Peptides against a protein of PDB entry 7Q4I. Designs and how they scored, part 170

Target 1, 281 residues: chain A of PDB entry 7Q4I
Amino acid sequence: HENSTIAERLYSEVRVLCWIMTNPSNHQKKARHVKRTWGKRCNKLIFMSSAKDDELDAVALPVGEGRNNLWGKTKEAYKYIYEHHINDADWFLKADDDTYTIVENMRYMLYPYSPETPVYFGCKFKPYVKQGYMSGGAGYVLSREAVRRFVVEALPNPKLCKSDNSGAEDVEIGKCLQNVNVLAGDSRDSNGRGRFFPFVPEHHLIPSHTDKKFWYWQYIFYKTDEGLDCCSDNAISFHYVSPNQMYVLDYLIYHLRPYGIINTPDALPNKLAVGELMPEI

## One batch from the design tools (peptide; made by RFdiffusion4, then SolubleMPNN)

Design b2_p24_1_s3 (from b2_p24_1, 8 letters changed)
Fold by OpenDDE base, seed 5:
Structure b2_p24_1_s3 (fold): chain B 281 residues (1-281), chain A 24 residues (1-24)
Amino acid sequence: as target 1 above (281 residues)
Amino acid sequence: SEEDKKLEEDEKEVRKQTEELLSL
């Protein structure tokens, strides 16, 4: 027995196209499990590959495979989206085939923002890009205007966006987006807790799980803590989620309930004007 | 560029540390 009225409203008002970074070797091993779990909650789901797969809804992009082509694949993916799907959604999520996403929580975060605001969200890192950039593995979401600026203004200009297909995918898109005045948003909740995570919940929730020399603590843009206060109750994504763990997370989030505890959603915030961001915490 | 080389080196270290974490 569930009341999903607000979630259904947000599904209609905050339309999300999810594109999944994958390759032909992972279509059956990983990508199909995204499609069978959290991907079904996107308004549109597309798998970006080097080979077509009609069962998966995979697109063959004109790129090679391997990590040195991830940036090339991201550029071609957003070009494809802009050409075929720019009006099919308001927001455009990149995720990996081992990223798990709670799409309802993402819609809640995005609700106040205009899709005409040049903004994108994710797990913000501080190196290489002045305003920061979003972690590739945690997934990141662009507004429709951000996609337009990326494809129309940034990509055609080698001075604004790297023309080669090599490089760190998340850093390179971060540089390009900054160069066309797309804002790196703050995805934290009202308590200052993160929503996008580059690891599985275990690595964030367990105190002292990693040394402070671990790269994540040096890269994170906003101060974050370990333990239960690490993560928003409205967390959006986790990375390095195995296919089996995707089904576990689907069960835990959407099926398992403590009897006698009823969650009442907070009221929706006011809508922001075009170009307006939420106040800093 | 030298900046690109540094980024590549940093990426290698990130991957190494991540793999170490995921192996636990």
Scores: peptide ipSAE 0.605, ipTM 0.943, DockQ to the pose 0.763
Fold by OpenDDE base, seed 1:
Structure b2_p24_1_s3 (fold): chain B 281 residues (1-281), chain A 24 residues (1-24)
Amino acid sequence: as target 1 above (281 residues)
Amino acid sequence: SEEDKKLEEDEKEVRKQTEELLSL
């Protein structure tokens, strides 16, 4: 017995199109498990590939496969979204085929923002881009206006956006978005805890799990701690989630309940004006 | 460019360290 009234309201008011980065070799191995788990909670779900798959709802983008084509896929994916789907949602999530996302928590974070605000959210990294950029693996979400600016203003201009299909996908989109004044938002909760994670929960929750020389500690934009304080109670995403772990997470988050414990959701914040951001912590 | 070379080297190191973490 569940009361989903608030979640249903947010599903209608904060519409999310999720596009999944995948390839033909992963359609059955990984992507179908996204579709069977968290992807079903998106308002629209599209798999971006190099081959069409009607069972998966996969789109064949005009790009090759391999790591050197990830930036090319991202550019073509957003071009495809802009041409066919820009009015089907308010927010546009990129995720990998091994990213797990709690879409309700993302809608909660996005609720106060206007989709006409040029903003995007994710796990913010500090190198290469002055305002920061969002981790590709943790997934990142663009407002409708951010997608418009990316496709219409940035992509056609080689001075604003890399024309080649090679390079670090997340860094390159971060550069392009900065060049068209799309803001790199703060995705942290009111306690300063992160919501988008480039690893599985285990790697974030266990204190001293990694050496301080580990790249993540040098790349994070905001100071973060290990342990239970690492992660918001309303965390949004985790990366390197195996197909089996997706089903485990679905069970733990949506089905398993400690009997007699009732969680009361916080009140929704006031909506922001166009161009307004939540205060940074 | 020199910046592109640095980014490529950094990406290789990030991948290496990530693979090491995931192998534990």
Scores: peptide ipSAE 0.607, ipTM 0.943, DockQ to the pose 0.763
Fold by OpenDDE base, seed 4:
Structure b2_p24_1_s3 (fold): chain B 281 residues (1-281), chain A 24 residues (1-24)
Amino acid sequence: as target 1 above (281 residues)
Amino acid sequence: SEEDKKLEEDEKEVRKQTEELLSL
């Protein structure tokens, strides 16, 4: 027997639109596997591409393909969301077509926050942006107010937001959001453990898997440990997840159970007022 | 800008190191 009452409550109270960054060459190779696994747990799922695909539910954005156009895609994706879907959700997740997301854990993290608070969450990096920016690959989630500010206030102003479609997608949106006073939130749990991860669990869970010169240790905004203490028990995302690994993770997280172990969820925190953040750890 | 050039160089290095990690 499974009791999903709290998860069902959060599904209704913390509505998440997930948009997936993809391209036509990855519709069948990657994106369809997102749709068949974790993407089905979003309140709304949209694939942002350069070509329409009715089977996938992909939108053709007016942008080119390639890494140099990712920033252009992100701008057009959020413009599309604002025009067509701003009231369909409270929170708006960007993920890649090789990102895996535990949406229930994201809803739990977001529950205390007002969607009218100008805030966004993800794996926070420290370079280039004073308040930090969120890793593109780990995925990042904007409040409804953050989307409004990004599209209405930032994008139309070349002084606030880069007009060109080139550049690091995650850095550029981070700059734009900072310039319109959207806060870079802390996504860590109450133990100070991260929830959004730019790599697969293997690369975070194994101590000394990378050297100290590895870029991640220089980029991470908050101090983090390796090993089992690296990651929250309520982790939200992992990146570089292969299509096959998505099904494995879906099985391990939602189906495989150790007999005789019952997890009792923590009580939901009190809701914050508009503009309030959780205390820093 | 000089900042844009630095960012581009850093992104190249990040990608290189990531590819090395993923190849293990």
Scores: peptide ipSAE 0.601, ipTM 0.943, DockQ to the pose 0.767
Fold by OpenDDE base, seed 3:
Structure b2_p24_1_s3 (fold): chain B 281 residues (1-281), chain A 24 residues (1-24)
Amino acid sequence: as target 1 above (281 residues)
Amino acid sequence: SEEDKKLEEDEKEVRKQTEELLSL
């Protein structure tokens, strides 16, 4: 028997809409496996594609396919969410069809924040955007107010937001959000450990797995270490997760338990006022 | 713009290094 009382409370109080970046060629190969694993723990799950798929719950956005259209797809996805789903959730997660997300850990991080606070969270990178931007692959989550500002204030103004559909998706949304005073939050836990990761656990947990010249060490906004201290016990996301690895992670996180070890959750923090952030660590 | 060109070049390098990492 499991006790899910706190998780059920957070499911109700911290409502998350997850939208998955995908394409028609990946509906069966990748996106279906998101739906069968971590995506089922979202309050609402939508797949954003160029073709409709009623079995997947995929939306056909008016965009082309390929990397050069990812920014266009992100803009149309958030327009679609704002028009049809802005009241269906408090928080709006973008993830790729090879991103794995522990939604309960995301709800725990988001719990103190008001959805009316203009903020977003993810793996924060330092280049190109003064306040930083969130890694596209690690996934990022916008508050309801952040979505409103993005769609209503930023997107219609070519001085605030790139009108073309080309460019680095994560950098471009980061620029747009900064221009409408959406804050790039700190997603680290109380020990300063990261929660959103642009790679699989193996690439973060193994010391000296990457060269010091590896781009990630130049891009990461906050100082981070390798090994077991790299990652929060309440980590939220990993990227480049194969369909098979999604089922492995789902088993390891939700089913496999060491007999005789009981984890006691930390107490929930106090809720913040609108516009208030957690203190920097 | 020159900034856009730099971003595109950096993105290509990021992809290359990532592909190298994922191939291990």
Scores: peptide ipSAE 0.599, ipTM 0.943, DockQ to the pose 0.765

Design b2_p24_1_s4 (from b2_p24_1, 12 letters changed)
Fold by OpenDDE base, seed 3:
Formats: structure tokens, sequence, C-alpha cells
Structure b2_p24_1_s4 (fold): chain B 281 residues (1-281), chain A 24 residues (1-24)
């Protein structure tokens, strides 16, 4: 018998709405596989598209398709969430239709934080934004207060948030959030290991002879090691995960167990006050 | 802006290098 008591507690206490960035051409090819794998572990799952799909639960946002419209789609997605769903969750995850997320590990990271704290988490990058910004591909999670500040304070003000739909989606939301004093949190575990990853597990876990000139090493906000020490035992996300790889990961993480090895969860940390962050490591 | 062009060029470079990494 599986003991899910702590996971069930966190499911109720740390409510997560997941919204998936997709398009009509990917509803059947990619997004459906998110719904059939990790997306079922969100408290609410919404697919943000340019076309409605009742089988997928996809919303038609008033935006065009293509890479140049990703920022427009992100703005309209958070407007839609704020209008219809702001009370349905405490935390609001953006992911792509090729992002895989271990939602239980995200709830564990978020547990000490108040959803009224203006904070967001993800794979933190250092360029363009003084406090850093979160990589779009790794997925990023906003508190309820961060969503409120983004939609109510940032989006209506062209001085705080870019009014046009062009630009790098993750950089633009990072600029907007900084301008309304939403904090770019540290998502690392107590050992300083990352939890949100902009690539597949293979690219992080295998010490590739990645040229030290690889852009990623210039973009990461925190120093990370290569190999098995790269990644938290409580890792949250990976990007560029194919539909087939989603089912493999779902099997390996939730179904495959080594006989005779019992993993005991760490104790939950103390809850922080509103506006408090975990100390930097 | 010149910054927006640099961000777009950097985003393209990122996407190309990421595709090369995924093609290995």
Amino acid sequence: as target 1 above (281 residues)
Amino acid sequence: SEEDKKEEEDEKKIKEQTKELLSL
C-alpha cells in the first residue's frame, strides 16, 4: 500500500493551478500527454491556446500563434487566471507543453511560503533583469499575490510592463514582476541543488563536455555543479521532454520502485510569515 | 531597441545551441 498521507496534506494546503502554454497544432501531439501524465497532479489544469478544445480543457486566448506571440499569450493567460481562477489556487505554475513537472516536489518547496508573499520561483537566470528572471522553458510558479501585482499593477502600466506582445516571454514577465516588487526567489534545496531545469534530465545529469562557452553557464544565476550533484533529489521540472519521455518519467517516478528501499520524507520546515523568504545558502 | 535586438539574437542563439544539444 502506498502511503500518500503527506502528499495528500500538501495537495490540500499548497494548492497549485498549472497553466500549459500550447497551440492548436500541439493539442493532440503534446498537450494531451501533459494531461495524461504530470498535469493530473495539479489542483487545477488549464491549457492556454489560440483555439478552444473542450476535450483538452483548452482556453482560446485573444492572441496569434508563433514565438513572437508568447509574451502576449502569457499576459492574456494571467489575466484570464486572475479573472476566473485567482481563488482556485495559492500558486500558479506556467509550463510548456514539453515541460515535465513533479508537482509534489513543487508543493514541498512552496510549503513554508505564504501565497500572500509577492514571490515567484523557477530556474533563475541573471541577464537583463537585476534580481534575475525565471527561464520560460523550465516553468515558473507565481504566488497569488505575485499574480495580483502582475495583472493589477504591472500590466496596466506601460512604464512597468511591455504593452506590445513582442520580446522574450520569460525576460518580459521578469521585468514586469521586478517593477512591482515581486521577488525572484531561490528554488535551490538545502544542499544548494537546483530544482527547475531548462533541459532534459540527461543534459543535466551527464557531465557533457559542454564547452564552458555554452550560454547556460553565463545565464544561470546560481553556480551549479555538473553530474549527479547538479540536481535536487526533490527536483521539480525538466524541459524538452517528448510525449514518450513524459510516460517514461511518469513510470520511473511514480510506479517503478526498488524492492526493499523505503524512502522517508524529510520533515516539513516551519512556515514563514508574509513577506519572509528562506535564507540564501 | 538595440537591447531588444540583442535579446532576440541571444534567444535565437540559445535556441540553436539547445537544438544542437538535443540533436546529440
Scores: peptide ipSAE 0.024, ipTM 0.646, DockQ to the pose 0.804
Fold by OpenDDE base, seed 1:
Structure b2_p24_1_s4 (fold): chain B 281 residues (1-281), chain A 24 residues (1-24)
Amino acid sequence: as target 1 above (281 residues)
Amino acid sequence: SEEDKKEEEDEKKIKEQTKELLSL
């Protein structure tokens, strides 16, 4: 029997709305597998699409499909969330339909922060944005105040936020959020290990899979190592996870147990005041 | 802007390199 008492407490105290970036061609192929796996652990789960799907709970946003419209879809998704769901959660996760998320580990990271703190978390990248921006594929989570500032202060102002739908979605939201003083948080654990990953576990865990010239090593905001030291024991997300791998990960993380090993969770940190961040590591 | 074009080209390059990585 598992003791879920702390996870149940965090489910109530750290409410997460997950929105999934998808399209009509992926509703059955990808998105439904998110709904059947990790997405069921969100306090609210919404699929953001160009077509409605009542079986999936997909919303038809007023946007076209295609790679050049991801920024447009992200803007409309956050407008929709602000209008209909801003009080349904404290934190608002963007993920792709091939992102896998351990929501309990995200709640643990978020627990000390106020949702009224203008902050967001993810896999932080260096280029284009002075404070950094969060990788779109790894998924990123905004506080309620960050969503408010994005929708109310940034989006209506072409000087603060790009009005057209072109550009890299994650870079563009990163610019907009910086321009309204939303802080790019540090998602690393107390050992300096990453929690949000823009690739599958295999690519991070196996050393020498990538040339040192691979763009990722230039883009990462924080220095990271390859191998077992790459990743927090409390890792939050992985990208490029196939539908079949989502079920494997669900089994490995939530069902498979080594007999006689009992993991005791660390004590919860103290809550921070509004506007406070955890110390840099 | 010229910066927007460079960011779009860099995004394409990232997506291409990521596909190469996933094909290994």
Scores: peptide ipSAE 0.024, ipTM 0.647, DockQ to the pose 0.745
Fold by OpenDDE base, seed 2:
Order: structure tokens, then sequence, then C-alpha cells
Structure b2_p24_1_s4 (fold): chain B 281 residues (1-281), chain A 24 residues (1-24)
């Protein structure tokens, strides 16, 4: 029998709204599989699209489709969340329709933080933004205060936040958040291992799978190792996860158990004060 | 701007390299 008591506690105490970046062509192909797998473990799940889909719970945002509109879609998604859902959660995850997320591991990472702390987490990249920015594909999570600052303070000010819809979505939100003093948190575990991953597990777990010249090694904010030491035992996300791989991951993580191995969860850390961060490792 | 072009070129290069990795 599984003991979910701590996970149930965290589900109640660390409320997560997940919004999924999608488009009408992906509603059935990708987004539906998010809803049927990891998305069901969010406290609230919303699909952000250009077309409404009542079966999916997709919202039609007032944006066009295409790569050049991702930033526009992110701005409208967070405006929609702020207007309709800001009190429905403590934390607000952006993910893609090919991102897989272990929401329990995210709640564990977020547990010590106040949702009134202006902070966000993800796979931190170092270029373009002084404090870094979070990779869009790995998914990133904003505190309630970060969402408030983004929507109320940053978006209305063209000097703080890009008014057009062009640019790299993750870089642009990173610039906006920095400009309103939302902190780019450290998502690494106590061993310095990453939790948010911009690729599939295979690309991180297999040593020498990537050339050292690969852009990722130049973009990562924190140095990370390759192989088994790449990834936290409490990893949160992976990107480029196919619909079939979502079901495989869902099975492996939540159903498949080695008989006779009992995992005892670590004790929850102490809660931080408002504005306090965990020490950098 | 030159920065916007560099960001766009870097984004394209990232996307191409990412696609190459995913195609391997």
Amino acid sequence: as target 1 above (281 residues)
Amino acid sequence: SEEDKKEEEDEKKIKEQTKELLSL
C-alpha cells in the first residue's frame, strides 16, 4: 500500500496552477495527453490556446498562432490567470504541451517559500538577463507575488516589459520579471543537482550524449554534471516528451515499484520568511 | 537592433542544434 500523506499535505499547502502553452493543432495530439497524465496532479490545469476547447479546458487567448506569438500568448495567459485565478493557487507553472512535470517534486521544492515572495523557478539560463532567466521548454513556476508584479507592474510599462509579441518568450518574461525585482531562484536540490530539464531524461542521463560544444552547456546558469549525477532524485520536469513517453513516465514514476524497496521521504525543510530564499549551493 | 538579430540568430542556432540532438 502506498502512503501519500505527505503528498496530500503538500497538495493542500502548496497549490499549483499549471497552464499549458498549446495551439489548436496540438489539442488532441499533445495537450490531451498532458491532461491525462501529469496535468491531473495540478490543483488547477488550464490550456492556453488561440481557440476554446471545452473538452480540454482550453482558453482562447486574443493572440495569433506561431512561434513569433509565444511571448504574446505568455503575456495574455498570465493576464488571464491574474484576472480569473490569482487566488486559486499559490504557484503558477508554465509548461509546454510536450513538457512532463512531477508536480509532487515541484511542491517539495516550493514548500519552504512564501507565495508572497517575488520569486520564480525553472531551468536557469545565464545569457541575456543578468540574474538569469528560466528556459521556456523546461517549464517555469512563478509565485503569486511574481504573477502580480508581472501583470500589474511590468506588463503595463513598455520600459519594463516588451509591448510587442516578438522575441524569445522565456527571455522576455525573464527581462520583465527582473525589472520588477522578481528573483530568479535556484531550483537545484541540496546536492546541487538540477530539477528542471529542457530535454528528455535520456539526453541528460546518458554520458557524452551531447557534444561539449552544445549550446546548453554555455547557457546553463549553474554547472551540472552529465550522467546519473545530472538529475535530482526529486527532478521536476523534462521537455520534448512525446505523448507516448508521457504515459511511460507516468507508469514508471507513479505505478512501477521495485518490490521490497521502501523510500522514506526526507523531512520537510523549515519555511522561509517572506522575501527569504534558500542559500545558494 | 543588433541585439535582437543576435538573439534571433542565437535562438535559431539553439533550435537547429536542439533539433539535431532530437533527431539523433
Scores: peptide ipSAE 0.023, ipTM 0.644, DockQ to the pose 0.800
Fold by OpenDDE base, seed 5:
Structure b2_p24_1_s4 (fold): chain B 281 residues (1-281), chain A 24 residues (1-24)
Amino acid sequence: as target 1 above (281 residues)
Amino acid sequence: SEEDKKEEEDEKKIKEQTKELLSL
């Protein structure tokens, strides 16, 4: 027997629209498995593609396929969300079709924040953007106000936001959001542990003698340690998760229980005012 | 720009290095 009362409350109070970056070749191979696993825990789930798929709930965006069109897809996805879905949620998550997300942990992180605060969260990187930007693969979540500013203030202005479809989608949205005063939030927990991860759990949890020259150590905005202290007990996302690993993670997180261990959720924090952030750790 | 090409090359290099790490 599980008590889901707090999770049900947060499902109602912290509404999340999840949009999944995909393509027609991945509808059956990857995106379908997101829909069958963690995507069912979003308040709204939409697959952003170049082709419509009514079984998947995929939208055909007016963009071509290929890596050079990811920024084009991100712009058109947020335009589509703003036009059709801006009032259907409070928070708007981008994820890839190989990202796994624990939506309850994301709602817990977002609970104190107003959706009218111009903020977004994810795995923060240092380069290219002064305040940092959020890694595309780890997934990133915008407030409703952040989406409004992005679509209404940034996208129409070529001086604020790149008008072409080329470039790194996560860097380009990070530049656009900074230019309209959307804040790059801190997603770490109260112990300073990360919640959004650009790799699979194994790469973060296992202390590898990864060469200090590995790009990730230069890109991370906040210092992180390897091993068991890498990751929050309330971790939100992992990237490069295979379709099979999505079902394994669903089993491990939502079904597998150690007998005699009872998890009691922490008390919800106080709600912040509009424009207020949690103190930096 | 040359900066945009460097960002795209860096992103490509990131994705390639990440793919090598995941193939191990």
Scores: peptide ipSAE 0.023, ipTM 0.644, DockQ to the pose 0.737

Design b2_p24_2_s1 (from b2_p24_2, 10 letters changed)
Fold by OpenDDE base, seed 2:
Formats: sequence, C-alpha cells, structure tokens
Structure b2_p24_2_s1 (fold): chain B 281 residues (1-281), chain A 24 residues (1-24)
Amino acid sequence: as target 1 above (281 residues)
Amino acid sequence: SVQVFNEELKELFIELFKDTPLPE
C-alpha cells in the first residue's frame, strides 16, 4: 500500500488552483492531456482560452490569440480568478499547455509560506526587473495575497502595471508584482537546486547539451550546476513537454515503483509567519 | 537505495527527452 497520508494532508492544507494558458487550436491537441495527467492533481484546474469548452472546462477570456496577446490573457485570467475563485485556493499556478508540473513537490515547497504573504515562485530570471521575474514557460505560482495585490492594486493603475496587452507576459507581470511589493521568492531546494525549469529535463540534466552561450545562462537569477546535480529531487515543473511525454512522466513519477525501495519523505518544515520568507541559500 | 533509484530515473528522463530541440 502506498502511504499518501502526507500528500493528502498537503492537498488539503496547500490548496492550488492551476490555470493553463491555451488556445482553441490546442484544446484537443495539448490541453486535454494536461487535464488527464498532472492537472488532475490540482485542487482546481481551469483552462484559460479565447473560446469556451465545457468538456475541457475552458474559459473564454475577452482577448485575442497570438503571442502579442499573452500578457492580455494573463491579466484577464487573474481577474477572472480573483472574481470567481480567490477563495477556492491558497496558491495560483500559471502554466502553459505544454508544461508538466509535479503538484505535490510544489505543495511541499509552498507549505511553510502563508498564502497571505505577498510572494510568488517560479524559475527566477534576472533581466528587466530588479528583484527578478519568473519565467513564463516554467510556470509560476502566486500566493492569494499576491493575486489580490496584482488584480486590485496593480492592474487598475497604469503607473504600476502596463495597460497595453503587448510585451513579454512574464516580464510584465513581474514588473507589476514588484510595483505592489509582491516578493519574487527563491524556489530552490535546501541544496540550492532548482525546482522550476523552462525546458525539458534533457536540457537541464545533460551538461554538454546546453551551449553556455545560450541566453538561459545569462537570464537565470541563481547560478545552478549542470548535469545530474542541476535539478532538485523534488523538481516541480518542466516546459516543452509533449502530450505523449506527459503520460510517460505521469507513469514514471506516480505509477512505477521499485520493489523493496522505501522512500521516507523528509519532515515538513516549520510554518513561517505572515510576510516571512525562507532564508536564501 | 532511493538515491540510486533517483539517479537512474534522471537518466531515464535524459533518454526520454534526448531528441527534443532547444527553443528559439
């Protein structure tokens, strides 16, 4: 018998609403596979699109499609969440329809934090935003207070948040969040290893595969090692994951078990006070 | 051991994604 007691506890205590960035052309091709794999482990799963799809549970946001509308879609998505779902979860994850997320590992990372702390997590990048911003592709998660500040304080003020729908989505939300004192958290584990990855595992786990000239190495906020030591044993997300790869990952992570190997989870850390962050490593 | 298994799992992940191109 699998001992899921801790996971069940975290499911109840660290409630996560996942919203998936998608479009009508990807409802069947990509989004439905998120719903059938890792998305089912969210407390609430919503697909944010330009067209309604009742089978998928997709919401039609009042935005156009295309790269130039991603920022607009993000703003409308969080407005929708705030209006309809702000009390349905403690944490609010944005992911793409080709992002794979280990939600239990995310809950483990988030457990110490109060959802009333204005903080968000993801793969932190250093350019454009002083405190850094979270890579859109890796997915990023906002506390309930962060969502409140974003929607109520930042979005209505053009001086704090870009009113135009153009621009890099992840950079723009990063600017807005900084302007309302939402902190860009450190998502690394206790060994300093990353948890959110803007690429597939192969690009992070193979030392020789990534050209050091690749822009990523200039963008990462925290220095990370390459190879097998690059990634936390409690990694949270990978990007550019195909539907077929999602099913394989789901099998490997949740179904495949080596007989006789017992994994005892680490003890949960102490909870932090409101406004308190874990010390950076 | 769990540690050995985790390393082997990482190797499987590498193999699974070996042909995935880098994004632009």
Scores: peptide ipSAE 0.077, ipTM 0.734, DockQ to the pose 0.446
Fold by OpenDDE base, seed 4:
Structure b2_p24_2_s1 (fold): chain B 281 residues (1-281), chain A 24 residues (1-24)
Amino acid sequence: as target 1 above (281 residues)
Amino acid sequence: SVQVFNEELKELFIELFKDTPLPE
């Protein structure tokens, strides 16, 4: 028998609404598999699309499809969440339909923070936004206060938030959030290892002199001299995960157990005050 | 040990995704 007492506690105390960026062509191909794997561990799961799908629980947002409309979808998704679901969760995760998320590890990271703290987490990139922005592909999670500020303060003001639907989705929300003083948090673990990954672990991400030209090293906000030390023992997300790989990961993480090995979780940290962040490593 | 298992899991994960294309 597994001791899930701490996980159950965190499920109740750190409520997460997950919204999945998808489109009608991917409802059956990709989004369905999110719902059948890691998405079931969210407190609330919503698929944001351009067409309604009652089987998937997809919402039809008033936006077009295509990469040029991703920013439009993000704005409408958070407007929808704020209007209908702002009190249904404490934290609000955006993920793609090919992102895999270990929700328990995310709850562990979020536990010390107040949802009334204006903060968001993900894989922090350094370009374009002074405080950094979170990579869209890795998924990013906003506090309830961050969502409020985004929807109520940023979106209505063209000076604070881009009104048209063009641009890189993750960069644009990063700009908007910075403009309303939502803090770009540090999602690294106690060893300084990343938890959100905009791609899957690969051998060429191991520190080598040849890999210094890889764009990722220019974009990552927290540079380590040893490169990406893959991965945190409490990793949260990976991107470009195929539907079949989601089931494999789900089995490996939640079902496969080595006989005779007991994993004792670390003690939960103390909760922070409103507006307080963990010290940067 | 848990540590050994975690390392093996990481290696398996890397192997599983080694052919996944990265964005340019």
Scores: peptide ipSAE 0.031, ipTM 0.642, DockQ to the pose 0.362
Fold by OpenDDE base, seed 5:
Structure b2_p24_2_s1 (fold): chain B 281 residues (1-281), chain A 24 residues (1-24)
Amino acid sequence: as target 1 above (281 residues)
Amino acid sequence: SVQVFNEELKELFIELFKDTPLPE
């Protein structure tokens, strides 16, 4: 019933490898539901764990479990990707096993960019890293060049990248990426609305739902509105999405259609040169 | 229109996640 010609084109031209941060206890509880929903729309889907699971396509990384090891897992995940999959995609998305991603919207955002541009996108936070860093929970996507720089240039140098496995995963990778001149991109749409969200839609969409003293307002790099103007019509990700909610979201986004409404996609923007970013909004 | 569709979808999102616990 749907014209997916443009989506199919972007699937081939904007190849995305999605790696999912998970653990053995969540393989069945959470990760498999990612695989059965939005993960199937990635060009390549890999679950990064501490135990192998052939049914899930989970990789056993040489790291322990727990929040204190998330940074270690991220480093090993990208090392694994670089070693085995660097040419399997153009862009490399990190997501949690409770992150929901509209991959087509991400491809749309990424389309103008060269994968050889050292850039990464996500929900940009301002603390700790001068250029900002991308929130881990919202998911973040690295260009192929960003992955190369991270693995080849940053990770081997303790002065550029933290060698131990402790610390906030998203902050640490943000520091490393900055140190190798990977740019923290602006993922907002042309109206200045965010696309990556570290929370569920409800948190962002409902005005005055959250106290302005909430840490998020101190962390967000770009000013954001509340309510319906908070979020892009081409939003990419939400966090803290339960397995059941993933199936509901899949239904709502990909199956439920109001009769008589035609969704005509906007024209694709022009391609950017290598190293070029979209103009600031 | 696409705008109408997106607004309706956003409303559905609000309803879907209205009872979802948020991190502090």
Scores: peptide ipSAE 0.024, ipTM 0.513, DockQ to the pose 0.470
Fold by OpenDDE base, seed 1:
Structure b2_p24_2_s1 (fold): chain B 281 residues (1-281), chain A 24 residues (1-24)
Amino acid sequence: as target 1 above (281 residues)
Amino acid sequence: SVQVFNEELKELFIELFKDTPLPE
């Protein structure tokens, strides 16, 4: 039997609401597999859609479907969360229905931070937003205070937040959050390795699948290495994960164990004061 | 574009694993 005492403690102390970006055509094809795998490890799991689905726990947001409405859906999703669920969690994760998340690793990263600190984390990109923004595909997590500022301060003001539903979802929320002084945090581990990834494990772990001319290297905010040195041992998310691959990942991460190897978790860091960030690496 | 590439990559990845049985 595994010693899950620390994981159980973090589950209670670092409460995470996960909302999944989906659509009615993907409820059965993709979203239900999130619910049956990593989504069950969230404290609260909600699927944000354009149609209600009681079996999935999907919410019908007042938006249309399509790539040009993703920003609109994100705004409505966080409005819904603020209205109904702002006190149900400390941290609020956005993920796609093809994102896989290791929630325990996210709780570990978030543990030192106060949910009253205006901060959010993810795979930080440098273009378009001065402080950077978090890649939509990798998933990003807002503190409770960040959600409050986004919904109450940013969204009602067209000078702070884009009122129409067009544009790149991740860039637009990044602009809005910057305008209300929500900080784009550094999600890298103590060795400077990334934790949120906008691609599948294969593309990050295998150097032959990377090209130095690929746009990703121009977008990434922090310098990173290729191959096994690219990724933290406590990685949090991967994108473009198929439903089948989600079950494989669940098995490999949570069930498969090499005989005779016992993992001992590192000690938890000290908690930070409200408004305090971890020092730069 | 980034968007086109991402969609193609997503579809490719799904296609590679489509034959793996899904547990309940």
Scores: peptide ipSAE 0.029, ipTM 0.492, DockQ to the pose 0.046

